# Designs tried in a protein design run: peptides against a protein of PDB entry 3NZW. Part 106

Target 1, 212 residues: chain A of PDB entry 3NZW
Amino acid sequence: TTTLAFRFQGGIIVAVDSRATAGNWVASQTVKKVIEINPFLLGTMAGGAADCQFWETWLGSQCRLHELREKERISVAAASKILSNLVYQYKGAGLSMGTMICGYTRKEGPTIYYVDSDGTRLKGDIFCVGSGQTFAYGVLDSNYKWDLSVEDALYLGKRSILAAAHRDAYSGGSVNLYHVTEDGWIYHGNHDVGELFWKVKEEEGSFNNVIG
Target 2, 222 residues: chain B of PDB entry 3NZW
Amino acid sequence: QFNPYGDNGGTILGIAGEDFAVLAGDTRNITDYSINSRYEPKVFDCGDNIVMSANGFAADGDALVKRFKNSVKWYHFDHNDKKLSINSAARNIQHLLYGKRFFPYYVHTIIAGLDEDGKGAVYSFDPVGSYEREQCRAGGAAASLIMPFLDNQVNFKNQYEPGTNGKVKKPLKYLSVEEVIKLVRDSFTSATERHIQVGDGLEILIVTKDGVRKEFYELKRD

## One batch from the design tools (peptide; made by RFdiffusion4, then SolubleMPNN)

Design b2_p18_1_s4 (from b2_p18_1, 10 letters changed)
Fold by OpenDDE base, seed 4:
Structure b2_p18_1_s4 (fold): chain B 212 residues (1-212), chain C 222 residues (1-222), chain A 18 residues (1-18)
Amino acid sequence: as target 1 above (212 residues)
Amino acid sequence: as target 2 above (222 residues)
Amino acid sequence: SYVFDSPYLKKLLESFAK
């Protein structure tokens, strides 16, 4: 798995691969590793598929309950704290989760929290999470600027996942791409890694280790 | 080392069509190298046009299916006999599986039916309840043999339009019921030839708007 | 079990199969 999220002048970019594995077996190439909690809030999934899917879905329900009770959208801080508190209760039980809670509220603006099953909760501007995270960081950190255009930011997110998919055997399939703004998240499509690879190689002259 | 799980072998296969879905399974039940039964059905009609199979350790599979069937009854009771949708069924099964997260059901679960738009739907589950809607999924002993074949024949992976130098993919299209049944039969016959845990009989449950139809075919009885 | 790169979970689940 490779997931990433970063803040920039235009909001938040979220990009994830879609490969699920069971050992050396590719279980799926089409897994959705982003949960759409509400129109303004996303959760990413890395680690155990069931743990992430179950508890982030549960989180969605808790967020909805908050909205019903408080008659306002839950903050990213509060949503991430709910999840963090939950996984902390299971500390040592063997949950495996590496998640990012990304969203926009009027109070907070665009916000990213990292939450994992070890009980870590971090606010930040840039996170890559998963077995391919180091490969993604290599591309992302080298090209990241706060002042990126939306187009460039989307491309950078996509390109970073592609780099990870190329080097990490546990990452691949496709790139699911999101842009989070004050008006909510926007889905920017599913990009097959194979097609994307050849396109990028041709356009950039990159990936020269592969002889077409 | 104590192993609370058995492995009864077998293989299951789900394929979603345009307005139908198919869930198939062999009828062989085996422990190690001994055939326990040549006819032990593992694909079940659970009501509300939902068919289910949980392949792996048969005791766990039977328990899970039974719990789901009970869940369907409870749903009807609580919701004034409202039909359980396939997506809601999937969520319910997730909860059943994840409820035993730390002592899982040792099964690969597949359900098939129609979604709320009348389109074929197949959902696949891991032992602890992660699930995905897919066009096709193989589970069980011969899944590794069948799944690549399904990728090629259902999803048209690695198929290209002639004369395009491999640049244009074959367009996706729905398969007919007849084509799907043929594909299922071919998959299981092939699997039976190469895997000792697959054979004897093939049951195919076909879900349409008109209900569930069952077909049976003989497999190799080695 | 399907894993999004969780070696620990993989080991845990594999321990049940043994």
Scores: peptide ipSAE 0.056, ipTM 0.832, DockQ to the pose 0.259; fails the geometry check
Fold by OpenDDE base, seed 2:
Structure b2_p18_1_s4 (fold): chain B 212 residues (1-212), chain C 222 residues (1-222), chain A 18 residues (1-18)
Amino acid sequence: as target 1 above (212 residues)
Amino acid sequence: as target 2 above (222 residues)
Amino acid sequence: SYVFDSPYLKKLLESFAK
């Protein structure tokens, strides 16, 4: 798995691969590793698929309950704290989760929290999470600037996942790409890694380790 | 070390068509190298046009299916006989599976039916309740043999238009019921030849708007 | 099992295969 999220002048970019594995077996190439909690809030999934899917869906329900009770959208901080508190209750039980809660509120602006099953909760501007995270960081950190255009930021997110998919055997399938703005998240499509690879190779003259 | 789980072998396969879905399973039940039964159905009509199979440890599978059937009954009771949708069924099954997260059902679960738009739907679950809607899924002993075949024949993976030098992919197209049944039969026939835990019989449940029909085919009994 | 990079889940599943 490779998931990433980063803040920039235009909001948040979220990009994830879609491969699920069971050992050396590729279980799926089409897994949705982003949960759309609400129009302004996304959760990413790394680690145990069931743990992430179950608890992030549960989180969605908690967020909706908050909205109904408080008549306002839950903050990204509060949403991430709910999840963090939950996983902390299961500390030592063997949950496997590496998640990013990404969203926008008027109070917070664009916000990213990293939450994992060890109880770690971190606010930050850039996170890559998963077995391919180091590969993604290699591309992302090298090209990241706060002042990226939306187009460049989207490309950078996509390109970083592609790099990870190329080097990490546990990442691949496709890139699901999101842009989170003040108006909410926008889905920017599913990009097949194979097609994307050849396109990028041709356009950039990159990936020269592969002879076409 | 005490192992609470058995492995009863077998293989299951789901394929979604445009306006139908198929869920198939062999009828062999095995422990180690001993055939317990040559006819033990593992694909079930659960009502509301939902078919289900939980393949792996049969005791766990049976328990899970029973619990789901009960859930369907309770759903009807609570919602004035409202039909349970396939997506709601998937969520319910997730809860059943994840409820035993720390002592999981040792099964690969597949359900098939029609979505709210009348389109074929297949949902696949891991032992602890992660699930995905897919066009096709193989589970069980011969899944590793069948799934690549399905990727090729259902999803047209690695198929290209002739004369394009591999540049143009074969367009996706829904398969007919007859084509799907043929693929299922071919898959299980091939699996039976290569895997000892698959054989004896093939039961196919076909879900359409008109309900669930069953087909049975003999497989090799060696 | 749909396992993302979960060493723990892998261990859990491996325990079932024995």
Scores: peptide ipSAE 0.045, ipTM 0.833, DockQ to the pose 0.256
Fold by OpenDDE base, seed 3:
Structure b2_p18_1_s4 (fold): chain B 212 residues (1-212), chain C 222 residues (1-222), chain A 18 residues (1-18)
Amino acid sequence: as target 1 above (212 residues)
Amino acid sequence: as target 2 above (222 residues)
Amino acid sequence: SYVFDSPYLKKLLESFAK
């Protein structure tokens, strides 16, 4: 798995691969590793598929309950804290989760929290999470700027996942791409890694270790 | 060391069509190298136009299916006999599986039916309840043999339009029920030839707007 | 089936299959 999220002048970019594995077996190439909690809030999934899918879905229910009780959208801070508190209760039980809670509220602006099953909760501007995270960081850190255009930021997110898919055997399938703004998240499509690879290689003249 | 799990072999296969879905399974039940039964059905009509199979350890599979059937009854009771949708069924099964997260059901679960738009739907589950809607899925002993075949024949993976030098993929299209049945039969026939835990009989449940029908075909008995 | 890169879950499930 490779997931990433970063803040920039235009909001938040979220990009994830879609491969699921069981050992050396590729179980699926089409897994959705982003949960759409509400129109303004996303969660990413890395680690155990069932743990992430179950508890992030549960988180969605908790967020909705908050909205009903308080008559306002839950903050990104509060949503991430709910999840963090939950996984902390299971500390040592064997949950495997690496998640990013990404969203926008009027009070907070664009916000990213990292939450994992070890009990870590971090607020930050840039995170890559999963077995391919180091490959993604290599591309992302080298090209990241706060002042990126939306187009360049989307491409950078997509390109970073592609790099990870190329080098990490546990990542691949396709890139699912999101842009989060004050108006909510926008889905920017599913990009097959095979097609994307050749396109990028041709356009950039990159991936010269592979002969076309 | 105490092992609470067994492996009863077998293989299951789900394929979603445009306005139908198919869930198929062989009828062989085996322990180690001994055939326990040549006709032990493992695909079930659970009501509300939902068919289900949980393949792996048969005791766990049977328990899970029974619990789901019970859940369907309770759903009707609580919601004035409202039909359980396939997506809600998937969520329910997730809760059943994840409820035993620390002592899992040792099964690969597949359900099939129609979505709320009348389109064929197949959902597959891991032992602890992660699930995905797919066009096709093989599970069980011969899944590794069948799944690549399904990728090629259902999703047209690695197929290109002639004369395009591999630049244009074969367009996706729905298969007819007859094409799907043929594909299922070919899959199980091939699997039976190469895997000792697959054989004897093939039971296919077909879900349409008109309900669930069953077809049976003989497989090799060796 | 769907064990996302969880070495722990993999080991757990593999232990049951032995």
Scores: peptide ipSAE 0.050, ipTM 0.828, DockQ to the pose 0.248; fails the geometry check
Fold by OpenDDE base, seed 5:
Structure b2_p18_1_s4 (fold): chain B 212 residues (1-212), chain C 222 residues (1-222), chain A 18 residues (1-18)
Amino acid sequence: as target 1 above (212 residues)
Amino acid sequence: as target 2 above (222 residues)
Amino acid sequence: SYVFDSPYLKKLLESFAK
């Protein structure tokens, strides 16, 4: 798995691969590793698929309850805290989760929290999470700047996942790409890694370790 | 270390069509190298046009299916006999599986039916309840043998339009019920030849708007 | 079937099979 999220002048970019594995077996190439919690809030999934899918769905329910009770959308901070508190209750039980809660509220603006099953909760501007995270960081960190255009930011997110998919055997399938703004998240499509790889290689003259 | 789980072998296969879905399973039940039964059905009509199979440890599979059937009954009770949708069924099964997250059902679960738009739907689950809607899924002993075949024949992986020099992928299209049944039969026939835990009989449940139809075919009995 | 990248989870699940 490779997931990433980063803040920039235009909001948040979220990009994830879609491969699921069981050991050496590729279980699926089409897994949705982003959960759309509400129109303004996304969760990413790395580690155990069931743990992430179950609890982030549960989180969605908690967020809806908050909205009903408080007559206001839940903050990203509060949503991530709910999840963090939950996983803390299961500390030592064997949950496997590496998640990013990404959203936009009027109060907070664009916000990213990293939450994992070890009880870590971090606010930040850039996170890559999963077995391919170091590969994604290599590309993302090298090209990141706050003042990226939306177009460049989207490409950078996509390109970073592609790099990870290339080097990490546990990442691949496709890139699912999101842009989070004040008006909510926007889905920017599913990009097959095979097609994307050759396109990028041709356009950039990159990936020269592979003969095309 | 104590192992509370058995493995009863077998293989299951789901394929979604345009306006139908198929869930198939062999009828062999085995422990280690000993055949317990040559006809032990593992694909079940659960009502509301939902068919279900949980393949792996048969005791766990049976328990899970029974619990789901009970869930269907309770759903009817709570919602004035409203039909349970396939997506709601999937969510329910997730809760059943994840409820035993720390002592899982040792099964690969597949359900099939029609979505609310009347389109074929197949959902697959891991032992702890993660699930995905897919066009096809094989589970069980011979899943690794069948799934690549399904990738090629259902999802047209690695197939290209003739004369395009490999540039244009074969377009995705739905298969007919006859094509799917043939594909299922071929899959299980092949699996039976290569895996000792698959064989004896093949039971296929076909879900359409008209209900669930069952077909049976003999497989190799060695 | 649905393990993303957790070798520890894999081991845990496999431990149930043995």
Scores: peptide ipSAE 0.039, ipTM 0.820, DockQ to the pose 0.262

Design b2_p18_2_s1 (from b2_p18_2, 9 letters changed)
Fold by OpenDDE base, seed 3:
Formats: structure tokens, C-alpha cells, sequence
Structure b2_p18_2_s1 (fold): chain B 212 residues (1-212), chain C 222 residues (1-222), chain A 18 residues (1-18)
């Protein structure tokens, strides 16, 4: 798995691959590793698919309950804290989760929290999570600027996942791309790695280690 | 010494069409190298136009299917006989599986039916309840033999339009029920040739708007 | 018995999706 999220002047970019594995077996090439919690809040999945899918869906229910009780959307901080508290209760039980909670509230602005099954909860501007995270960081860190245009930021997210898909055997399939703004998240499509790779190679003149 | 799990072999296969879905399974039940039964059905009509199979350890599979059938009954009791949708069924099964997260059902689960728009739907589950809607899925002993075949023949992976030098992919299209049945039969006949835990009989449940029908075909009995 | 159970769980976990 390779997932990433970063803040920039235009909001948040979230990009993830779609490969699931069971050992050396490619179980799926089409897994949805972004869970749409509400129109303003996203969760990402790395680690055990069942753990992430189950508890982030549960988180969605908790967020909805908050809205019903408090008559306002839950903050990204509070949503991530709910998940963090939950996984902490299971510490040592064997959950495997590396998740990012990404969203926008008027109070917080665009916000990203990293939450994992070890009990770590971090707020930050840039995170890459999964077996391919170091490959993604290599591209992302080299090209990241706060002042990126939306177009450039979307491309950078997509390009970083592509790099990880190329080098990490546990990542691949397609890139799912999201842009989060004050108006909510926008889905920017599913990009098959098989097609995307050759397109990027041709347009950039990159990936010269591969002969076309 | 206590070993709570067994492996009863077998293979299951789901394929979604445009306005139908199929879920198929062989009827062989085996322990180690001994055939327990040549006809032990493992694909079930659970009501509300939902078919289900949980392949792996048969005791766990049967338990899971029974629990789901019970869930369907209670859903009707609690919601004024409302039909359980396939997506809601999938969510329910996730909870059944994940409820045993720390002592899992040793099964690969597939359900098939029609979504709320009348389109064919197949959902597959891992042992602890992660699930995905797919066009096709193989599970069980010969899944590794069949799944690549389905990728090629259902999703047209690695197929290109002739004369395009590999630049144009073969377009996706729905398969007819007759085409799907042919693929299922070819899949299981091939799997039977190469895997000892697959054979004897093939039972196919076909879900349409008119309900569930069953077809049976003989497989090699070696 | 405990060790056998653990071994079976480990084998099952290999079938889980990551």
C-alpha cells in the first residue's frame, strides 16, 4: 500500500493506490483505500484492510452521531481523536492500521491527522503511509511547495503514488485522487497504473530505467 | 492436541452480469486427501434474492451461512418485511465476520444478487470481514488457478484491439448468461484437471429479477 | 494445543488482505 496526503495553498490532496495483497498473492487491484466519512472528511487505509475498513466505517457513524447531538459537523481533531482512542483500547490485540484523517472545518481549515494502531496521533502538513511510503516521499519532498497550483498539486500526488507503484511490489493497480477544499472533497478519478506509467514516461521523459 | 480449524477444499466462483449474477461451487468435500462427499452443496439461497457461499473450513462456513440466514429473518421482523438489499447484506456479513476478529471464520465468502438498480452484484470477503464489490471473484482451493482466467475473460485484461499495436484495449462489455455459464463450466473443468480438491459436481445458482434458479453439471470424479 | 492454535491463526492471517 501507498497512501499520501498533503496540505497546500489550495487545500488538501489525497492520493492512494488500490492494490491489496495476501502474502505474495495479489488479492485485488481495485480496493478503495479512501473511505468517504462525510462530504468534508476522508479516511485513508493502510495495513489490515478489514481493520481499517471496519473501524473507519464505525468512525463515520460516530461522526454522524456527533452532528446529530451537537448540530454541527465534527472537527477533524475530534474525529481523529475518536479513532485514536478506539485503537488505543485495542493496543496489543493485533490491530494493524495506518490511517490519515483529512478534512475541512471552518474552525480548523484544511487539516490532516495521522493515526496508527500503535497509538500515535500526529497533526501535520505532509504524510505518506504504507510499504511504499519512502518511494512516495522521494518524489513528493523533491517537488512540494506550499504555493503549488491545484493542477500541479493533483499531478504531484498522482505522480508520487505512481513512483511507489513502480518500485513497491505491494503497491499498484490504480491511483485514486481527491482534492479537499472548504466546499468538501472532490474525487478526481481512478488512474490505472498500467496506462498512467507510459503516459507519464512519454510526457516527462522519465522512468528511463524502463525501455519502451 | 486441539486444532480448531480444518480445510475441506472446494472452489467457488461469482460473476456479475448486467441484469443477473451467478455464484457457483463444486460439490466436493475433502479432508486431507480423502473425499468425504461427492455431493455436498456449498452455495445457498438465503432469501431476498441473495445467494451465499463461504468456502474453506466447512464447519465455519455452515455456521456463518446459518447466522446470515438468521439475520435475514430478524431483519424482516424488525423492519416490516422489508427486502434486504445486497449492499446491506454485505455490511451485515462484515459484522458477522469481524465479530470473530480474534478467532476468525476460516472461510472465503462470496455473495451474489442484484443491486437496487437491478444490476448484477458480487461481493467478496476476506476471513475477517473486509469486502469489495467486484465483477468477478474466485475463492477456495483453486482460486489462484481461476482468478487470472477471469481477469482475462471477464475483465478482458491484457487484451487489445487487433491492428492497434497494443494501443487500444479491448472494450469492456457485459457477458450474457449463456457466456457466463460457459466460462464457469470451463473454469471448473480446468480446475478439476489440476487440483485434487476440486471435482465431482458443479452447482450454479443464477440470480435474476425473477428469482434464483439452479443448474447442475457433472465434473470428473477422480 | 495452544501452539497449534497459534499456527492455525497465523496461517489464516496470511489469507487476510493488506
Amino acid sequence: as target 1 above (212 residues)
Amino acid sequence: as target 2 above (222 residues)
Amino acid sequence: SLNEFRDQLEALIKGEKY
Scores: peptide ipSAE 0.360, ipTM 0.830, DockQ to the pose 0.143
Fold by OpenDDE base, seed 4:
Structure b2_p18_2_s1 (fold): chain B 212 residues (1-212), chain C 222 residues (1-222), chain A 18 residues (1-18)
Amino acid sequence: as target 1 above (212 residues)
Amino acid sequence: as target 2 above (222 residues)
Amino acid sequence: SLNEFRDQLEALIKGEKY
């Protein structure tokens, strides 16, 4: 898995691959590793697919309950804290989760929290999570700046996942791309890695380690 | 070393069509190298036009299916005989599976039916309840033999339009029920040839708006 | 303990997706 999220002047970019594995077996190439909690809040999945899918869906329910009770959307901080508190209760039980909670509230603005099954909860501007995270960081860090245009930011997110898909055997399939703004998240499509790779190679003159 | 799980072999396969879905399974049940039964159905009609199979350790599979059937029953009691949708069924099964997260059902689960728009639907589950909707999925002993075949024949992976220098993919299209049945039969006959845990009989459940139909075919009885 | 039991089973359980 490779997931990433970063803040920039235009909001948040979230990009994830779609490969699931069971050992050396490619279990799926089409896994949705972004859970749409509400129109303004996203969760990403890395680690155990069931753990992430189950508890982030549960989180969605908790967030909805908050809205019903408080007549206000839950903050990203509070949502991530709910998840963090939950996994902390299971600490040592063997959950495997590396998640990012990304969203927008008027109070917080665009916000990203990293939450993992070790009990870590971190607020930050840039996170790459998964077995391919270092490959993604290599591309993302070398090209990131706060003042990226939305177009450039979307491309950078997509391109970073592509790099990870290329080098990490456990990442691949497709890139699912999101842009989070004050108006909520916008889905920017599913990009097959096979097609995307050749397109990028041709346009950039990159990936020269592959002849064709 | 204590092992609470057995492995009863077998293989299951789901394929979704446009207005139908198919879930098929062989009828062989084995332990180690011994055939326990040549006809032990593992694909079940669970009501509300939902068919289900949980392949792997048969004791766990049977338990899970029974629990789900019971869930359907109670859903009717609690919701004025409302039909359980396939997506809701999938969510329910996730909870059944994840409820045993730390002592999982040792099974690969597939359900098939129609979604609320009348389109064919197949959902697959890992042992602890992760799930996704797919056009096709193979599970069980010969899944590794069949799934790549399905990628090629259902989703047309690695197929291109002739004369396009590999630049134009074969377009996706729905398969007819007849075509799907052919693929299922070919899948199981080929799997039977190469895997000792697959054989004897093939039972296919076809879900349409008119209900569930069953077909049976003989497989190699080796 | 639950954790010990889980660890023992984890080695046996195949098919979980990551």
Scores: peptide ipSAE 0.359, ipTM 0.827, DockQ to the pose 0.090
Fold by OpenDDE base, seed 5:
Structure b2_p18_2_s1 (fold): chain B 212 residues (1-212), chain C 222 residues (1-222), chain A 18 residues (1-18)
Amino acid sequence: as target 1 above (212 residues)
Amino acid sequence: as target 2 above (222 residues)
Amino acid sequence: SLNEFRDQLEALIKGEKY
């Protein structure tokens, strides 16, 4: 798995691969590793697919309850804290989760929290999570700027996942791309790595370690 | 080393069509190298046009299916005999599976039916309840033998339009029920040849708007 | 212990997706 999220002047970019594995077996190439918690919040999944899918869906329910009780959308901080508190209760039980909770609220602005099953909760501007995270960081860190245009930011997210898909055997399939703004998240498509790789290679003149 | 699980072998396969879905399974039940039964159905009509199979450890599979059937029953009680949708069924099964997250059902679960738009639907689950809607899925002992075949023949992976120099993928399209049945039969006959835990019989449940239809085919009995 | 049992199960159970 490779997931990433980063803040920039235009909000948040979230990009993830779609490969799921069970050992050496490629279980799926089409897994949705971004969980749309609600129209304003996204969760990413790395680690155990069931753990992430189950609890982030549960989180969505908690967020809805918050909205009903408080008559206001939940903050990203609070949403991530709910999840963090939950996984902390299961500490030692064997949950495997590396998640990012991403959203844009009026109160907080664009916000990303990293939450994992070890009990870590971190707010930050840039996170890459998964077995391919270091590959993604290599590209993302090299090209990241706060002042990126939306177009450039989207491309950077996509490109970073592509790099990870290329080098990490456990990442691949496709890139799912999201842009998060104050008005909610916008889905920017599913980009098959098989096609995207060759396109990028041709356009950039990159990936010269592979003969086309 | 404590091992509470058995492995009863077998293989299951789901394929979604445009207005139908198919869930098939062999009827062999085995422990180690000993055939327990040559006809032990493992694909079930659960009502509301939902068919289900949980393949792996048969005791766990049976338990899970029974729990789901009971869930359907209670859903009707609680919601004035409302039909349980396939997506809701999938969510329910996730909860059943994840409820045993720390002592999982040792099964690969597949359900098939029609979505609320009347389109064929197949959902697959890992042992702890992650699920995905897919066009096709193989599970069980010979899943690794069948799934690549399905990738190629259902989803047309690695197929290109002739004369395009590999630039144009073969377009995705729905398969007819007849085509799907052929693929299922070929899958299981092939799997039977290469895997000792697959064979004896093939039972196919076909879900359409008119209900669930069953077909049976003999497989090798060796 | 529960942890030991868990570890044993983790070693035995296949098919979980990551």
Scores: peptide ipSAE 0.359, ipTM 0.823, DockQ to the pose 0.095
Fold by OpenDDE base, seed 1:
Structure b2_p18_2_s1 (fold): chain B 212 residues (1-212), chain C 222 residues (1-222), chain A 18 residues (1-18)
Amino acid sequence: as target 1 above (212 residues)
Amino acid sequence: as target 2 above (222 residues)
Amino acid sequence: SLNEFRDQLEALIKGEKY
């Protein structure tokens, strides 16, 4: 898995691959590793698919309950804290989760929290999570600027996942891309790695280690 | 050391069509090298036009299917005989599976039916309840033999339009029920030849708007 | 212990997706 999220002047970019594995077996190439908690809040999944899918869906329910009770959308901080508290209760039980909670509230602005099953909860501007995270960081860090245009930011997110898909055997399939703004998240499509790779190679003149 | 899990072999396969879905399974039940039964159905009509199979450890599979059937029953009681949608069924099964997260059902689960728009739907589950809607899925002993074949023949992976120098992919299209049945039969006959845990019989459940139809075909009994 | 049993079971279970 490779997931990433970063803040920039235009909000948040979230990009993830779609490969699931069971050992050496490619279980799926089309897994949805972004859970749409609400129109303004996203969760990403790395680690055990069931753990992430189950508890982030549960988180969605908790967020909805908050909204109903408080007549206001839950903050990203609070949402991430709920998840963090939950996984901490299961510490040592064997949960495998590396998640990012990304969203926008008027109070917080665009916000990203990293939450994992070890009990770590971190607020930050840039996170890559998964077996391919180091590959993604390589591309993302080298090209990241706060002042990126939305278009450039989207491309950078997509491109970073592509790099990880190329080098990490456990990442691949397609890139799912999201842009989070004050008005909510926008889905920017599913990009098959097989096609995207050759397109990017041709347009950038990159990936010269591969002979087409 | 005591292992609470067994492996009863077998293989299951689901394929979604445009307005139908198919879930198929062989009827062989085996332990190690001994055939327990040559006809033990493992694909079930669960009502509300939902078919289900949980392949792996048969005891766990049967238990899971029974629990789901019971869940369907209670759903009707609680919601004035409302039809359980396939997506809701999938969510329910996730909870059944994840409820045993720390002592999982040792099964690969597939359900098939029609979505609320009347389109064919196949959902697959890992042992602990992660699930995904897919166009096709193979599970069980010979899944590794069949799934690549399905990738090629259902999703047309690695197929390109002739004369395009590999630049244009074969377009995706729905398969007819007849085509799907052929693929299923070919898959299982092939799997039977190469895997000792697959054989004896093939039962195919076809879900359409008109209900569930069953077909049976003989497989090699060696 | 239950934890040891759990760990052992997890090691035996194949097919979990990551």
Scores: peptide ipSAE 0.354, ipTM 0.817, DockQ to the pose 0.092

